# Ledger of designs, part 107: peptides against a protein of PDB entry 6IDX

Target 1, 380 residues: chain A of PDB entry 6IDX
Amino acid sequence: KELAKLSADVTFATEFINMDGIIVLTRLVESGTKLLSHYSEMLAFTLTAFLELMDHGIVSWDMVSITFIKQIAGYVSQPMVDVSILQRSLAILESMVLNSQSLYQKIAEEITVGQLISHLQVSNQEIQTYAIALINALFLKAPEDKRQDMANAFAQKHLRSIILNHVIRGNRPIKTEMAHQLYVLQVLTFNLLEERMMTKMDPNDQAQRDIIFELRRIAFDAESDPSNAPGSGTEKRKAMYTKDYKMLGFTNHINPAMDFTQTPPGMLALDNMLYLAKVHQDTYIRIVLENSSREDKHECPFGRSAIELTKMLCEILQVGELPNEGRNDYHPMFFTHDRAFEELFGICIQLLNKTWKEMRATAEDFNKVMQVVREQITRA

## One batch from the design tools (peptide; made by RFdiffusion4, then SolubleMPNN)

Design b2_p15_2_s4 (from b2_p15_2, 9 letters changed)
Fold by OpenDDE base, seed 2:
Structure b2_p15_2_s4 (fold): chain B 380 residues (1-380), chain A 15 residues (1-15)
Amino acid sequence: as target 1 above (380 residues)
Amino acid sequence: MAKELLEKLKEELAS
């Protein structure tokens, strides 16, 4: 207890560290001494003193042994652990992950996200906060391959569901610290879209061209009686496609694939369009056909709008950026849906189409419409 | 004070 209090003082910490005091503390934890095992309060103070001493940055986190890591991870994996020990153990693991890639590797072998999710199912918001903080640290420090594994739909769905039900919809107000961790998790989740956002379409890739053709098919062939087999020559078919791509609002009516060569948003815009077309087909068809039948220059170019909206959403959501300290602006909606980004796109594209009509916009007003839509999205 | 605390911790580690 006295040590934990004094360890916050840099002068005491320096003197204690110079006498190998941290090494002695780590050995006490490693040995599982009868004293620490019998008195949870003493262990909690020992872990507090360890954290306070390490927070001075005098000693490298790499000094800790594998045995120490296993003991701390053991406290986190125990089904019944004292709240004070659990809280400090989560904080120690977080600090280890953040400060050392070597410790990250060792910790990532000893603990799973599933074990950390169990600590979200408690009523203690501080434990929930430290559990999410450790998940976020593991996510941030994970290699790309392992980050994708952490992002796997089942783990993410379960994590989102638990956060939604036990944190966001909990009977307690969300504290600033928890709001920050939810923000961080949101940013890290959206960074998974970065690859698609930075992927250029290959205009020569037939599979990617077939997606654009599928967008055309969903929009225009749903009403075509199967009896008019387009048996007319290849040239009439090419001319028809150019007209259809114009009606879809692509900038390049001849080769719409060229519209997806700009990064950002690259292929992510095409993914959003295809999601809208498949999941919200009636909404997609309505938006396309309402604008395709207009010869009055007030047509909203769907293809161009979808691309620029995807880019705008990436900017608003800071896709590809690291989470900022002090921010706590999270969107609860992103915890309610598995494809929350694509659903947000689907809401925002309808808002854009409505705003375009209300403004009686033309192609010259495009940037003005986008500015108004940005303001509407950022105020919501 | 640091030395006294450390000596006590060492005694606990040796027990």
Scores: peptide ipSAE 0.200, ipTM 0.864, DockQ to the pose 0.838
Fold by OpenDDE base, seed 5:
Structure b2_p15_2_s4 (fold): chain B 380 residues (1-380), chain A 15 residues (1-15)
Amino acid sequence: as target 1 above (380 residues)
Amino acid sequence: MAKELLEKLKEELAS
């Protein structure tokens, strides 16, 4: 207890560390002494002293043994662990993951996200915060391949539902620390979109071109009996497609694939358009047909709008940026849906179309409409 | 103080 209190003092910490004091503390934990196992308070103070000493940055986290890691991981994996030990153990593991890639690898072998989810189902917000913090640390330090797997595990409705039900919709106010961890988790989740955001369309890729054809089909051929595919010659088809791509509001109505060669938002814009067309087909068709039936200069170019909106959403959500330590702004909606980004796009594209109509905008007003929409999204 | 605490911890480790 006295050691834990004194360990916060840098002068004491320096002296204690110079005497190999941290090594002695680690050995006490490693030994699993009956004393520490029987007296949860003593172990909690030992772990507190260890954290406070390490927080001075005097000693490298790489000094810890695999036995120490296993003991700490053991405390996190035990169902009946003292809350004070659990909290400190989660914090130690977080610090290990954040400060050492070698420790990350060892910890990622000993602990699963599934084990950490159990600590989210508790009434203690501090435990929940440290559990999310450790999940975030593991996510941040994961190799790209494992990050996708963690995202898929996160995309498993379970973690999001648990966070939503036990953290966000809890009967208690969310503290700043928890809000920060939810923000971090959100940022890390949206950073998975970075690959698609930075993927250029290949205009020669037939599969990608087929998606654009599918967008056209859904908009214009959904009511046409497949029998009335007009056998009009290849030239009439090409001319028809050019007209249809103009009605879809692509900038390059001859070759819409060229609109997706710019990164950001690259292929992510096409993914959003396809999602809208398939999942919200009635909304998609309505938006396209309302603009395609206009012979006036007040048509909202859907294709261009979808691309620029996707880019704007990436900017607002800071896709590809690391989480900032000073931020705690999270969006609860991102915990409510599996495809939250695409759903947000679907809401925002409707808002854009509404705003365009209300402003009586023309193609020359495009940037003004986008600015108004940005302000509307950022205030919501 | 640090030395005294460390000695006590070493005694506990040896026990």
Scores: peptide ipSAE 0.204, ipTM 0.866, DockQ to the pose 0.841
Fold by OpenDDE base, seed 4:
Structure b2_p15_2_s4 (fold): chain B 380 residues (1-380), chain A 15 residues (1-15)
Amino acid sequence: as target 1 above (380 residues)
Amino acid sequence: MAKELLEKLKEELAS
């Protein structure tokens, strides 16, 4: 207890560490002494002292043994552990993961996200916060392949559901520390979009071109009077598609694939358009046909707008950026839906189309409309 | 103080 209090002082910590005091503390935990195992309070103070001593940055985290890591991971994986030990063990594991890639590898072998999710199903918000913090640390330090596995796994849907039901919709106000961890998790989740955001469309890839053709089909063939059988000539068909791509509001209406070669937003914009067209087909068709039937130069170019909106959303959400330690702003919507980014896009594209009409905009006003929409999104 | 605490911890480790 006295050691835990004094360990916060840098002068004491320096003296104690110089005498190999931290090695003695680690050995006490490693030995699983009957004293520490029977007296949870003593173990909790030992772990506090260890954490406070390490927080001075005098000793590298790489000094800890595999036995020590296994003991700490053991306290987190055990179903019946004292809350005070669990909290400190989660904090120690978080610090280990954040400070050492070698320790991350060892911890990732000893603990699963599923075990950490169990610590979210409790009423203690501090335990929930430290559990999310450790999940975030593991996610941040994971290799790209493992991050994708963590993201695609049934574990993420379950994680989002548990966070939504036990944290966000909990009967308790969200504290600043929890809000920060939810923000971090949100940022790390959005960073999974970076690959698609930076993927250029290949204009020669037929499968990608077929997606653009599917956007045209959904917009125009569903309403097409059967009497407008596409004329049998390849040139008439090409001219028809060029007209359709112009009505869809692509910048390159001859070859819309060229509009998706810009990164950001690359293929992510096409993913958003396809999602809108398939999941919200009525909204998509309405937006496209409302603007394609206009002859008054007040047409909102859907294709261009969707690309620039996707780019804007990536900028607003800071896709590809590391989480900032000073931020705690999270969006509950991103925990409610598996395709929350695409749903946000679907809301924002309707807002853009509305704003375009209200401003009586022309193609020359495009950047002004986008600026107004940016302000509307950032104030919401 | 640090030395005294360390000696106590060593005693606990040896027990």
Scores: peptide ipSAE 0.204, ipTM 0.865, DockQ to the pose 0.828
Fold by OpenDDE base, seed 3:
Structure b2_p15_2_s4 (fold): chain B 380 residues (1-380), chain A 15 residues (1-15)
Amino acid sequence: as target 1 above (380 residues)
Amino acid sequence: MAKELLEKLKEELAS
């Protein structure tokens, strides 16, 4: 207890560390005293002293043994552990993951996100916060392949559901620390979109061109009786497609693929458009047809609007940026759906279309409409 | 103080 208090002082910490005091503390934890019930308070103070000593940055985290890591991971994985030990163990693992890639690898072998989810199903918000903080650390330090696996895993769907039900919709006010961890998790989740946001369309890639063609098909061929024989010449088809791409509101209605060569938002805009067209088909068709039937120069260019909206959403959500330590703004909506970004796009594109109509906008007003829509999204 | 605490911890580790 006295050691834990004094370890916060840099002068004491320096003297104690110079005497190999931290090595003695690690060995005490490694010894795995069977009498955990009688020594729970002692162990909690030992772990506190260890954290306070390590926080001075005098000793590298790489000094810890695999036995020490296994003991700490063991306290987190045990179904019955003292809350004070659990809290400190989560904090130690977080610090290990954040400060050492070698320790990250060892910890990722000993614990799973699934095990950490169990610590979210409690009434203690401090435990919930440390559990999310460790999940965030693991997600931040994971290799790209592992990050994508973590994002796609059933564990992420379950994690979002548990966070929504036990944290966000809990009967307790969200503290600043928890709000920050929810913000961090949100940022890390949206940073998975960065690759697609920075991917340029290749106008010569047939698979990517087929997606644009599918957007046209869904918008215009869904109502057309399949009876119109495919036999009218290739030139008439090209001219027809140019008209369709103009009605879809692409900037380059001759070659819409060129609109997706700008990064950001690159291919991410096309992904959003395809998601809208497949998942919200009636909404997509309505938006396109309402604007394609207008001859009054008040048509909202869907293709251009979708691209610029995707870019705007990436800017608002700071896609590709690291989490800021001073931020605690999270959006509960992003924990309600697996494809939350695409769903947000679907809401915002409808808002954009409505705002365009209300403003009686023309193509010259495009930037003004986008500014108004930005203000609406950022105030919501 | 640091030395005295460290010696006590060593005694606990040896027990």
Scores: peptide ipSAE 0.203, ipTM 0.867, DockQ to the pose 0.859

Design b2_p15_3_s1 (from b2_p15_3, 6 letters changed)
Fold by OpenDDE base, seed 4:
Structure b2_p15_3_s1 (fold): chain B 380 residues (1-380), chain A 15 residues (1-15)
Amino acid sequence: as target 1 above (380 residues)
Amino acid sequence: MSVADFPATSHVKGV
């Protein structure tokens, strides 16, 4: 207890570390000896002193043994652990993950996101916060492949559901620290969109062109079998498709693939359009047909609007930016659905179409409509 | 409403 208190002092910490005191603390954890009548209290203070000593940055986190990591991970994975031990163990694991890629690798082998989710199902918001903080640390330090796997995994679906039900919809106010961790998780989740946002369409890629053709098919020929590959269309068929791509509101009616060569938002806009067309087909068809039947120059160009809206959403959500330590703003809606970005796009494209109509906008008003829509989205 | 009836965006950077 006194050691834990004194370890917050940098002068004491320096002297204690110079006396190999931190090695003694690590060995106490490594020994796992439950033989002492006050083992839990002693361990909690040992872990506290260890954290406070390490927070001075005098000693590298890489000094810890694999046995130490296993003991700490064991306290997080064991049922009915003391709350103080659990809290300090989560914090130690977070610090290890954040400060060392080597320790991240070892910790990622010893603990699962599923085990951390169990600590979200509790009435202690501090434990919930430390559990999310560790999840965020693991997510941040994961290689891109593993990060994508973490985001797409059943564990993330379950994580979102648990956060929604036990944190966001909980009977307690969200503290600033929890709000920050929810913000961080949101930012890290949206940063997975960066690759697609920065992916240019290849206008010569047939598979990518077939997606654009599928958008046309869904809008104008929903009864046609998708197995009818766009064979070498006669000039009449090319002229028909050019008209259809104009009605879809692409900027390049001859080669809509050119509209997706600009990054951002690149292919992410096409992904959103395809998602809308497949998952919300009636909404997609309605939006397209309402504008395709207009002769009054008040048509909302769906294709152009979808691209610029996707870009705008990426800007609003700060896709590709690191989380800011001073921010705590999170959107509860993003915890309600697996494809929350695409669902947000589907809501916002309807808002855009409505706003365009209300403004009686023309193609010349496009930027002004987008500004109004930005304000509507950022105030919602 | 016309396009003129919609206010110009003041750059209120949300914090």
Scores: peptide ipSAE 0.041, ipTM 0.509, DockQ to the pose 0.010
Fold by OpenDDE base, seed 1:
Structure b2_p15_3_s1 (fold): chain B 380 residues (1-380), chain A 15 residues (1-15)
Amino acid sequence: as target 1 above (380 residues)
Amino acid sequence: MSVADFPATSHVKGV
């Protein structure tokens, strides 16, 4: 107990570390000797002293043994562990993951996100906060391949549902620390969009061109049977498609693929447009047809608007940026849906189309409409 | 019309 208090002092920490004191603490954890009266209290103070000593940055986290890691991971994986031990064990694992890639690999073998989700189903918001913090650390330090797998896993859908039901919709006010961890989780989740945001469309890729053609088909051929294979499209058909791409509001109505060669937002804009067209088909068709039937110069260019809106949403959500320690701005909406970014796009594109009409905007007003929409999104 | 003339009336419910 006294050691745990003194370990916060850098002078004491330096002397204690120079006396191999940290090795004694690690051995106490490694021994697992449950035979002592008040073992749980002693262990909680040992873990506190260890964490406080390591936070001075004097000793490398790589000094810890695999036995120590297994003991700490064991305290997190066991449902009957004392709350004080669990909290400190979560914090130690978080620090290990953040400070050492070698420790991350070892910890990722010993614990699963599914085990950490169980610690969110409690009334203790501090335990919930440390559990999310460790999930965030694991997600941040995961290699890109594993990060995408972690995001696609049933565990992520379950994680969002558990956070929504037990944290956000809980009967307790969300503390600043929890709000920060929810913010971090959102930033890390949106950073999965960075690859698509930075992917240029290849105008020669037929599969990517077929997506643009599908957008045209959904908007204008919704009643036509898919059985009309694009046979040898006569020059008249190519000229017809150029008109359709103009009505869709692409800047390059001859080759709409060129509009997706700019990064950001690259292919992410096309993904959003396709999601809207497939999931919210009536909304998509309405927006396109309302603007395609106008000959009054007040048509909202859907294709251009969707691209610039996707870019704007990436800027607002800071896609590709690391979480900032001073921020706690989280959006509960992003825990309500699996495709929350695409749903946000679908809301914001309707807002843009409404704002364009209310402004009586022309193509010259485009940047002004986008500025108004940005203010509307950032104040909501 | 100034940008200020467009009230932020659309509470995007949940953002």
Scores: peptide ipSAE 0.025, ipTM 0.482, DockQ to the pose 0.010
Fold by OpenDDE base, seed 5:
Structure b2_p15_3_s1 (fold): chain B 380 residues (1-380), chain A 15 residues (1-15)
Amino acid sequence: as target 1 above (380 residues)
Amino acid sequence: MSVADFPATSHVKGV
């Protein structure tokens, strides 16, 4: 207890470290000996002293043994009644993950996000906060391949549901620390969009061009059986498609693929358009056909609007930026749906289309409509 | 309403 208190002092820490004191603390944890009547209290103070000593940055985190990591991970993965040990163990794992890629690899082998979800189902907000903090650390330090797997996993759907039901919709105020961790998780989740946001469309990729053709098909051929293979297009049919791409509001009516070569938002805009067209087909068809039937210069160009809106949403959500320690502004809506960004896009494109009509906008007013829509989104 | 008359401050209560 006294050691744990004194370990916060840098002068004491330096002297204690020079006496191999950290090595003694690590060995106490590694021994795992539950033989003492006050083992839990002693262990809680040992873990506190260890954390406080390591936070001085005098000793590298890489000094810890695999046995130590396994013991700490064991306190997190096993159902323990002692909240004080669990809290300190979560904090130690977070610090290890944040400070060493080698330790991240070892910890990621010992614990899963699925095991940490159990600590979100408790009434203790501090435990919930440290559990999310460790999830965030694991997410931040994961290689790109593993980050995408973590995001797509059924565990993430479950994680979002648990956070929504047990944290956000809990019968208690969210503390600043929890709000920060929810913000961090949101930022890290949106950073998964960065790859698609920075991916240029290849105008020569037939599969990507087929998506643009599918957008046209859904809008204009919704009653036509998909069995009519697109391949036998006479020049008259190509000219018809150019008209359809104009009605879809693409800037390049001849080759809409060129509109997706700008990064940001690159292919992410096409992903959003395809999601809207497939998941919210009635909304998509309504927006497209309502504007395609207008020859009054008040048509809202859907394709251009979808691209610029996707870019705007990426800017508002700071996609590709690291989380800032001073921020705690999270959006509960992003925990309500697996495809929350695409759903947000679907709401915002309807808002844009409504605002365009209310403003009686023309193509010259485009930037002004986008500014008004930005202000509406950022105030919601 | 023209684009000029569009009030920047209209609280869309419904999102």
Scores: peptide ipSAE 0.038, ipTM 0.491, DockQ to the pose 0.009
Fold by OpenDDE base, seed 2:
Structure b2_p15_3_s1 (fold): chain B 380 residues (1-380), chain A 15 residues (1-15)
Amino acid sequence: as target 1 above (380 residues)
Amino acid sequence: MSVADFPATSHVKGV
């Protein structure tokens, strides 16, 4: 107890470390010896002293053994562990993951996100916070391949549901530390969009062009009986598609694929359009046809608007940026839906279309409409 | 869902 308190002092820590004191603490954990009276209290103080000593940055985290890691991971995986030991064990694992890629690899083999979700189903907010912090650390330090796997896993859907029900909708106020960890998790989740945001469309890729053709089909051919496509020559069909791509509000009516060569938002804009067209088909068709049937200069160019809105949402959500330690602002709605970004896009594109109509905008007003929409999104 | 359904929730410093 006194050691744990004194370990916060840098002068004491330096002398204690010089006496191999930290090695003694690690060996006490490694031994796993439950034979001592008050073992749980002694262990809790040992783990506290270890954390405080390591926080001085005098000793590398790489000094810890695989046996130490397994013992700490064991305390996190055991159902009957003292709350004080569990909390300190989560904090030690977080610090190990953050400070060493070698320790990350070893910890990622011993602990899964699924095991950490059990520590969210508790009444202790400090345990919940350290469990999310460790999930965030594992997610941050994961290689890109493993990060995508973690995101696509059933664990993420379950994690969001558990956070929503046991943290956000909990009967207790969310503390600043928890709010920060929810913010970090949100940022790390949106950073998975960076690949698609930075992926340029290849105008020569037929599969990518077929997605643009599907957007046209859903907007204009969904009610047309396939029997009435008259056998008019290939040239008349190309000219018809150019008109349809103009009506969809693409900048390049001849080759809409060129509109997706700019990064950001690249292919992510096309993903959002296709999601809207398939999941919210009535909304998509309505927005497209309301603007395509206008003979006036007040048509809202859907394709251009969807691209620039996707880019704007990426900027607002800071897609591709690291979490800021000073921030604790998160959106609870991103924990309510699996495809929350695409749903946000679907709401914001309707807002944009409404704002365009209310402003009686023309193509010259485009940037002004986008500025007003940005203010509406960021003040909400 | 409206844009207002996506408010940023920050920890309100207790007055």
Scores: peptide ipSAE 0.013, ipTM 0.475, DockQ to the pose 0.015

